# Peptides against a protein of PDB entry 8HF1, part 190

Target 1, 320 residues: chain A of PDB entry 8HF1
Amino acid sequence: NVMLYATKPTEVMVSFPHQEQVLTVTRLISAEIEKFYVSLDLMNIGVQPIRRSKSLQCLRDPSKKSFVKQLFNDFLYQMKEYGIYAASIAIISLIVEFDIKRRQAETLSVKLMHRTALTLCEKIRHLLVQKLQDMTYDDDDDNVNTEEVIMNFSTPKVQRFLMSLKVSFADKDPKDICCLVFVERRYTCKCIYGLLLNYIQSTPELRNVLTPQFMVGRNNISPDFESVLERKWQKSAIQQFRDGNANLMICSSVLEEGIDVQACNHVFILDPVKTFNMYVQSKGRARTTEAKFVLFTADKEREKTIQQIYQYRKAHNDIA

## One batch from the design tools (peptide; made by RFdiffusion4, then SolubleMPNN)

Design b2_p22_6_s1 (from b2_p22_6, 11 letters changed)
Fold by OpenDDE base, seed 3:
Structure b2_p22_6_s1 (fold): chain B 320 residues (1-320), chain A 22 residues (1-22)
Amino acid sequence: as target 1 above (320 residues)
Amino acid sequence: KREEELKKLEEEIKEQLATPLK
């Protein structure tokens, strides 16, 4: 029971300016996704073989179209919340997912739908990579994975998160670090993991200090679709973190599901805390002496966020 | 200019990370 050991971590709030990156490329990508949704609504994908009622009416399966729209909506959210550098990593996950769904398609119409989605993802990837390359003045260095490129194409929230890691962990002993990073969405775990690998590799003070891993929650939608590979990977990632082979773990709401993770000295909350349970469970992992619990807030939402944290502190102290 | 902005951001973050939320 996480509530029984009242560790009082030091709570810290890092503020960031609300800047919408109004890039032409983000507007172009959004417009291409909107055009694709219009085309997707016109597509006749037929009925699934299991739902072949004896009536000759080819009912569209809305579930397959809704899943495609969900993935692109999650991508648009990540591009807005984390920036175009994070979006260049996030789009690769969509490419992989749509290629799997294209190969698993039971009908030619469903196969064509996933192929069209895949072609759009490849176009988006090209537009993002081209925009990242436009800042590399040296024609000879195709390396878009520099500290400068990562920082310039990240949102103010992500810039302050990365700099908070640099300030907290530069030139420290890896064995003295046990860090958790909480994000709201499952897909954000993979995106921030890929971003951190590139940032750590490009930052000499962190290169041999931080070793990241990530955990993805069980899909509540179907335990049967969680591949044996995903379950093996989760077990391996947790074991690497327990053995000290990884010292930074990126998590979604997974820790609410009773994953036994060691006591940490740093907990970063990258996304807004939406529930009292998330506050208690995440804060309850910062258990070492001098543990820090770090929140990120937009300047415009600072007062509202402070009031919400005070309400959660009061409610937690009244139960403890 | 960019290096000076990054140094200012680093100093601001050092101060914020050292300041407990009361």
Scores: peptide ipSAE 0.566, ipTM 0.950, DockQ to the pose 0.824
Fold by OpenDDE base, seed 1:
Parts: sequence; C-alpha cells; structure tokens
Structure b2_p22_6_s1 (fold): chain B 320 residues (1-320), chain A 22 residues (1-22)
Amino acid sequence: as target 1 above (320 residues)
Amino acid sequence: KREEELKKLEEEIKEQLATPLK
C-alpha cells in the first residue's frame, strides 16, 4: 500500500505562461474535424452486430460513431495541451487505429466511415508536418525532429517539461536516474514517449543519458481489446524499467491500480493533480528526501494549485 | 535571439527546480 509511506520528497513547482497558442493550422484542423462530424452524423451505418466481447464500453455506441469522435476529441485535446509537434505524433496513433478498424469492418458502410476518418487523419498529418517544415530548409521528415523544432512547436508546459529534463539529467550517469512522468490520459503516454525519443536523440546532453519507456494502464476496456502486442509492450516496458534498461517511465494514473514500480528519485507530474489519490500515489514513488516531486502549473492557476497541494499534504499527514 | 530566450528559460528552470515548494 503506497499510502503507508510518509514520503517527504522535495516538492517543486515549475510555472508556465497560460498562452493559448492560436495557430492558423490548429483552427483549420479543428474546422476540418467539425465538418467531418457533420458528415459522420449524416452517415447511415446501421446497427452493428453486438460482438460478444464482454467489454461494456463497446455496448455504449453500437454505431461506432462516438468512438470515432472520441479519438478525434482526444487528438484535439492533445494538440491544445501539448502543441502541434505532439499532435503530429498523436495523429499517427489515430491513423493506425482507423486503418485497423477499416480492415476489421464487417460492413461496407463502417469500412467507408473508417476510410473517411483515415483520409482526414492523413490530411491533418500533412498539415502538421508542413507547418513543422516551416523551420527546416530541407523537405526531409527527419529534419523536423530537431530540438529547435520540438521546442518551437510545443506548448509552454511541454517546453518547461523538456527543459526540466535537460537541466535535471544533462551529462548524468544513466544508472543514477530513476524517473517517472505522470500524465492524465492514456493516449498522452505514447505521444509524450514519441516526443521524448525525438527530443533525447536531438539533445546531445541526454542522448546517452535517458532511455524512456511508456506504460498505459489496463483500460477498463476488457483485456480482449488490448492488442496482444500492447500487452506484450507494457510487460516488456515495465521489465526494462525494473532491470534498469530504461530509466524514465511515462505513466498515466494507472499506478492507482497497484502496478509496483520501484522507488524513483524524480517524479514529474506533467498534467494537473486532480485527486488526492493521484497526489499520494505519484508522490509515494519518490521515497527519499533527495527525490524531487515536480509539478507543472500555469501561472494563472499557480496559487490555486499551491493551496490544493497544501490541502493534500495536510490530508496525507492526517492519515499517515 | 531564440538561443538567448532558451538560455534564459533554462536559467529560470534551474532556479525553479532549486526552489522547494514550502
């Protein structure tokens, strides 16, 4: 039980400016998704056969339209919260998912729906990559993965997160690093992982220092919808982190489910701490006074965040 | 200019990371 450890890591707060980066490309992408939703609502795809997969979540939308909208809404959230560079990685996950769903479609109408969604994702990917290339002289996709491009096209939150990693870990011995990064949403883990791989590769001071992995929790979606590949990846990623072959792990709130990860010397909370449980469980992974527990907050929400952290500290001390 | 802005951000982050939340 992680709650039993009255851990007193050094808590740190990194502030970032609350800037809504309004890029023309983000407005265009949002408008294209909205147009697609209108088209999607007009599609008659009929009642889908209830696949006897025991996952209660597939029962919510027999039309599968709400699932398509959910993926695009999650993408829009990712683009807003992490920036267009992160969005260029996030869209690939949608492309893969819609291609799988297109191939698995039992009806022509559902196949066409997923094909239309996939075509939109490819258009979005092109718009994002083209915007990233505005900083590059060469048309090569690899040139968009520079430290400068990543930093320029990331939100102030992500910029400060990346810089915090650079400052914390530049030229350190990889064996002395055990880092957790907590994010709110499952899909963000893979996106931030891809971003970190590119950032670390483009940053000489980190290239041989940080080896990231990501862990997505068990969806409350039945184990039947997690691809055997995803489950194998998760098990491998956890094992690599335990064995010290990876020294940075990106996690969603899934550590709530009792995944035993070793004590870490750094814990980064990339997204707002919304619950007492999230606070206790994430902080409970930083077991020493030398360990850092780093929070990211918008300047506008700084005071409110500080007050909430003090309330959580008090509540934790009252139960410990 | 951009390199100077990034360097300034790096120094701000160093200071914030060195400052415990009391």
Scores: peptide ipSAE 0.562, ipTM 0.950, DockQ to the pose 0.825
Fold by OpenDDE base, seed 2:
Structure b2_p22_6_s1 (fold): chain B 320 residues (1-320), chain A 22 residues (1-22)
Amino acid sequence: as target 1 above (320 residues)
Amino acid sequence: KREEELKKLEEEIKEQLATPLK
């Protein structure tokens, strides 16, 4: 009986100060979005026919206003949780989405609604980029994608995440790295991916070491709404990770039962572990010798988070 | 000053990453 000593990953907790980046620009952006919501509620876009497709398509708000609000609420969350630099990347995804929706609009009123949303996104993008540029003293290098700018305009959580990657992987062989990064939300995968591309490119010690990819979990609610492009991207990203062409994968959900991903040596949980299943499944990917399972917590929530992890460890040991 | 703060943060992260959650 070879006792497969499943080498339990080393669990690590990285603490960060709870600092709300109360920047004037973030207040201005929030106020502009709130003003836009008032305007949006007053827009007469007509009663859109509820296309009851027989599949449990969540009752699409017949006005499509709820979808517009959801995207801006997700943006506001991201700006708060990840910082201004991450927000400058996230806003581009909104611009792309609203431009697609504007072009696909069946009515002039819906087209105008998406145009107004798009105009707001361009204003927000300009405010964010201008704020990132205000710290570049050199008039000649408009490059907002420096390590310094990324770090200064990221939340304390993201700063510690980026620094944890630098410390963990500086000057290592890319072949020795198999890293997973778990985030809560689908849109965060794309944003953290964009942030990591820029950070890795600006960090000499990581430039030829880390190759990130991202995967969005299947949303059970609307498989029909995954664009053919998103499905192609997911398949390509998984294949690149399996082939070792990518060594860091950002995931918004635990890889569904049946996505065979190789044993990882690093698992980072960027967002709070909210469920026992998330804990077990994410930790269960850290299977190599000396594997690390890294959690991030605010200093104020550290004790509570530690107690929750101990409860999950106990429950996992009672089932295993 | 900022470089020193980043270097200090790097050392703090090295220590935290080396410390197992007991």
Scores: peptide ipSAE 0.570, ipTM 0.952, DockQ to the pose 0.829
Fold by OpenDDE base, seed 5:
Structure b2_p22_6_s1 (fold): chain B 320 residues (1-320), chain A 22 residues (1-22)
Amino acid sequence: as target 1 above (320 residues)
Amino acid sequence: KREEELKKLEEEIKEQLATPLK
């Protein structure tokens, strides 16, 4: 029995102020989405033929209304948790999805529903971009992707995350970096990936240091919606990270599915640790010498979060 | 002013990243 003395990673907790900055634009967007939900509930979308796929667990909304509401609810979550800048990236993913669904629509009523959703997404995109431009006084789209704009229109959590990357990796050798970033939701992976691409490009100290990729968990709720393209992209992203062509990987729930990624020297948990399994699996990837495991917490929840981490740490030591 | 606030935030984060959760 080779006692693999897995060097326990250094656990670190970064705190951020819990400021609900309710911007006028976020209230307007939320109100437009709520108005859209009322209109969506009134839409007569005829009974879709239940394709008898034998896997029981997908609450396939036969009207596809629940899927539309889920995408907008995920967007509202991203806008609240990550800020307006992240929301401007997240809305593009909704535009792409609703355009695909509009093209694939089997009925005129379903086509109209996805068209109405798409029109709302374009309105939301315009409101977000206009708000980003209000700071630069320049109409050029390239000017909204500066370090200053990204930082000012990000939540305190995201500001501390970005600054933690800058402090941790400024002017380092890219080969010495193996970083994982864990997020709760699948759509957050793409949003934070797009945000990081722009932030790294706007930050000279990181531009040639960090090469990000992302992995999304398999959607157990709709395996039919995982395009062959997404599965190919995920395999390519994993391979690039294994080959060292990417040194930062954004993950949601992927480790639960037995995706073997290499031992990392940095693990960032951007969203709250909700389960013991998530704690053990994410921490278990920080296996190099001097590995860091970094958590983010609101100041108001700091004590509760610390106690939860101590309970998980104790339970992990009792099993190991 | 904003640059000073960002520099202060960077120093606070450097300190927090250097402090292990005991």
Scores: peptide ipSAE 0.570, ipTM 0.952, DockQ to the pose 0.828

Design b2_p22_6_s2 (from b2_p22_6, 15 letters changed)
Fold by OpenDDE base, seed 2:
Structure b2_p22_6_s2 (fold): chain B 320 residues (1-320), chain A 22 residues (1-22)
Amino acid sequence: as target 1 above (320 residues)
Amino acid sequence: SRKKKLEELYKEIEKQLATPLK
């Protein structure tokens, strides 16, 4: 009986200071979004016919206003949790989405609503980019994508994450790296992917070491709304990760049962572990010898997070 | 210096990454 000592991954906790980046720009952006919500509530966009498609399509807000608010709320969350640099990437996704919705609008009123949202996104983008440029002292290099700018305009959590990647992977062989990064939300995968591309490109020690990809879990609620492009991207990203052409994968959900992803040597949990299933499934991907399972916690929440991880570890050992 | 503080922070992260959660 070869006891397959399933080498349990080493659990590690990285702490970060709880600092709210209270920038004037973030207050201005929040106030502009709140003002926009008041305006949006006053917009008469007519009663959209509830196309009851027979599938349990979540009752699309017949006004489509809830979807607009959701995207801006997700943006506000992104700006708060990851910082203004990540927000400058996140806003581009909103611009693309609202431009698509504007072009697909069946009515002039809906077209105007999405145009107004798009105009706000362009204003927000300008405010963010201007703030990123204000720290570039060199008039000639408008390059907001430097390591210094990324670090200065990221939250302490993201700073510690990026530093942890640099410490873990600087000057390593790309073939020896199989890294997963778990985040809570689908949109965060795209934002952190864009941030990592710029960070890796600006960091010589990582430029030829890390090749990131991202994958969003299937949304069980609306598989029909996954664009053909998103499905193609997911398949391509998984294949690149399997082929070793990508060695870091950003995921918003545990890879569904049946996505055979190779055994990883690093698993980073960027957002709080909220469920036992997330703990077990994410930890279960760290299967190589000397695999690390890295958690991030605010210093104030460290004790509470440790106790929660001990409870999950106990529960996992009682089932296994 | 700002540089020294950053070096100290990297050393702290290295230590945390090397310390198993017991």
Scores: peptide ipSAE 0.623, ipTM 0.959, DockQ to the pose 0.842
Fold by OpenDDE base, seed 3:
Structure b2_p22_6_s2 (fold): chain B 320 residues (1-320), chain A 22 residues (1-22)
Amino acid sequence: as target 1 above (320 residues)
Amino acid sequence: SRKKKLEELYKEIEKQLATPLK
């Protein structure tokens, strides 16, 4: 029971300016996805073979189209919340998913739908990579994975998060670090993991200090679709973190599902705390002496966020 | 300068990380 060992971590709040990155590339990408949704709604993908009763020739399977729209909506959210650098990593996950779904397609119409989605993802990837390259003044250095490029093409929230990691961990002993990073969405774990690998590699003060891993929650939608590979990878990532071979773990709401993770000295909450349970479970992992629980807030939402945290503290103290 | 603004921003983050939310 996480509530019984109430070490009170120091709660800290880092503020960031609300800046909408109005880039032409983000508008172009959004417009291409909207055009694709219109085309997707016109596609006749037919009925699944299992649902072929002789009488119902015309029923479109809405579940396959809704899943495609969900992945692109999650991508648009990540591009808005984390920036175009994070979006260049996130789009690769969509490419992999649509290629798997294209290969597993039982009908030519479903195969064509996933192929069209994949073609759009490749176009989006090209637009993002081209925009990242436009800031590399040296024609000879195709390396878009520099600290400068990562920082310039990240949102103020992500910039303040990366700077907070550098301030907290620069030139420290790796064995003295046990850090959790909480994000709201499953797909954000992989995206922020890829961003952190590139940022750590480009930052000398962190290169031999931080070793990141990530955990993705079980898909509540179907335990049967969680590949044996994903389950093996999760077990390996947790074991690496327990053995000290990794000292930073990126998590979604997975820790609410009873994953046994060691006591940490740092917990970063990258996304807004939306529930009391998320507050208690994430804060309850900051258990060492002098543990820090770090929140990020937009300046415009600072007062509202403070009031919400005070309500959660009060409710937690009334139960403890 | 851009450098001075970045140094000021790091100092502000250091201060925020050192300030408990009361």
Scores: peptide ipSAE 0.616, ipTM 0.958, DockQ to the pose 0.835
Fold by OpenDDE base, seed 5:
Structure b2_p22_6_s2 (fold): chain B 320 residues (1-320), chain A 22 residues (1-22)
Amino acid sequence: as target 1 above (320 residues)
Amino acid sequence: SRKKKLEELYKEIEKQLATPLK
């Protein structure tokens, strides 16, 4: 029995101020989404035939209204948790999804519903972009992707994350970096990926150092919504990360059992660790010598977060 | 200065990243 002394990663915690900066624009956007929900509930979307796929216990809302509300609720979450800049990227994913659903609509009522949702997304996009431009005094869209704009319109959590990347990786050899970033939600992967692309491009110390990719966990709830394109993209992203063509991977779930990704030297947990399984599996990817496991916490929740991590660490040591 | 506050914040992050959770 070769006792593989897996060198336990060094656990570190970065704190951020809990500031609910409620901007006027975020209140306006939230109010427009709530008005849209009222209008959506009044829409007579006829009973769609329940395609009984035998395996999916989740009651698909036959009206598809619940799916529309889910996408906007995920957007509102991203705007709150990551800020206006991240929201300006996240809204593009909603625009793409609602345009696809509008084209695939089997009825005029469903087509109109997705068109109304799309019109709201374009209004939200305009409000977000206008607010980003208010900082630069320049009408040029290219000027909203600066390090300063990204930092000013990101939440304290995202600011500390970006600063932690800059401190950790500035002017390093790309080959020496194998980084995982864990987020809670599927749609957050694309949002943070787009934010990181723009941040890395605007930050000279990182531009030739970090090459990000993202992967989305398999949605066990709706395998039918995973496009063949998304599955192909995930396979390509994993292969690029294995080949060293990407050195930072954003994940919404722990890589499925049997995805052999290389031992990582950095693991960032951007969102709170909610389960022991998430703790063990994410930490278990930090397997190199001198690997770091970085947690982010609000200052007000620091003590509670530390106690939770100690409980998980103890439970992990009792099983290992 | 905004610049000085940012430099102090980077130093605090560097310190936190260098400090193991004991």
Scores: peptide ipSAE 0.622, ipTM 0.959, DockQ to the pose 0.831
Fold by OpenDDE base, seed 4:
Structure b2_p22_6_s2 (fold): chain B 320 residues (1-320), chain A 22 residues (1-22)
Amino acid sequence: as target 1 above (320 residues)
Amino acid sequence: SRKKKLEELYKEIEKQLATPLK
């Protein structure tokens, strides 16, 4: 039980400026998704055959439209919270998901719905890539993966996170690093993982120092609905982290599910700590003597964040 | 310069990472 460990990591806070300027491309993408939602609501996809498992009926949108909207809403969140560069990675995950669903479609109407979603994702990808290329002289996709492009097209939060990794881990021995990065959403794990791979590859001081992996929380619904592939991948990722073949793990709420990972010397909380349980579980992984627990906050929310952390710290000390 | 601003920002982050939240 992670709660039983009297962990006293050094809590630190990294501040970032609030980004007020919305780029024209992000507004255009949002407007295209909104137009698509109107079109999606008008689509007659018929009543989907209720697969016999009663327990999943509540979570299977009988129209599968809610799942499509959820993926685009998660994409919009990632674009807003992490920036255009992260969005360019996130959109690929949507393309893959909708292509799988298009191929698995039992009806022509559902197939058409997923095809329309794919066409929108391809348009969004093009708009994002064009915007990333505005800072590159070469039209080659590889040139958009530079440290400069990643930094310029990331939100201030992500910029400070990447800079904090560079400051914390530049030229260190990989064996001395055991880092967790917590994010709120399942899809953010994959997005930030892809961003980190490109950033590490483009940052000489982190190349061969950081080896990232990610873990996605189990589907709250049933372990039976996790693809065998996802379960195999999760087991492999956690094993690589245990064996020291990976030294940075990106996690969502996975630690609440009792996935045991070793004691870490760094815990980064990329998204706001919304619950006491998240605070205790994430902090409880920073178990080394020199462990750091790093929070990111907007300057405007700094005081509110500090007060919230003091409340959680007090409550944690009262139960420890 | 943009470079100088970036260096200043790294120094600020270094300071923040070294400062315990009291």
Scores: peptide ipSAE 0.625, ipTM 0.959, DockQ to the pose 0.833

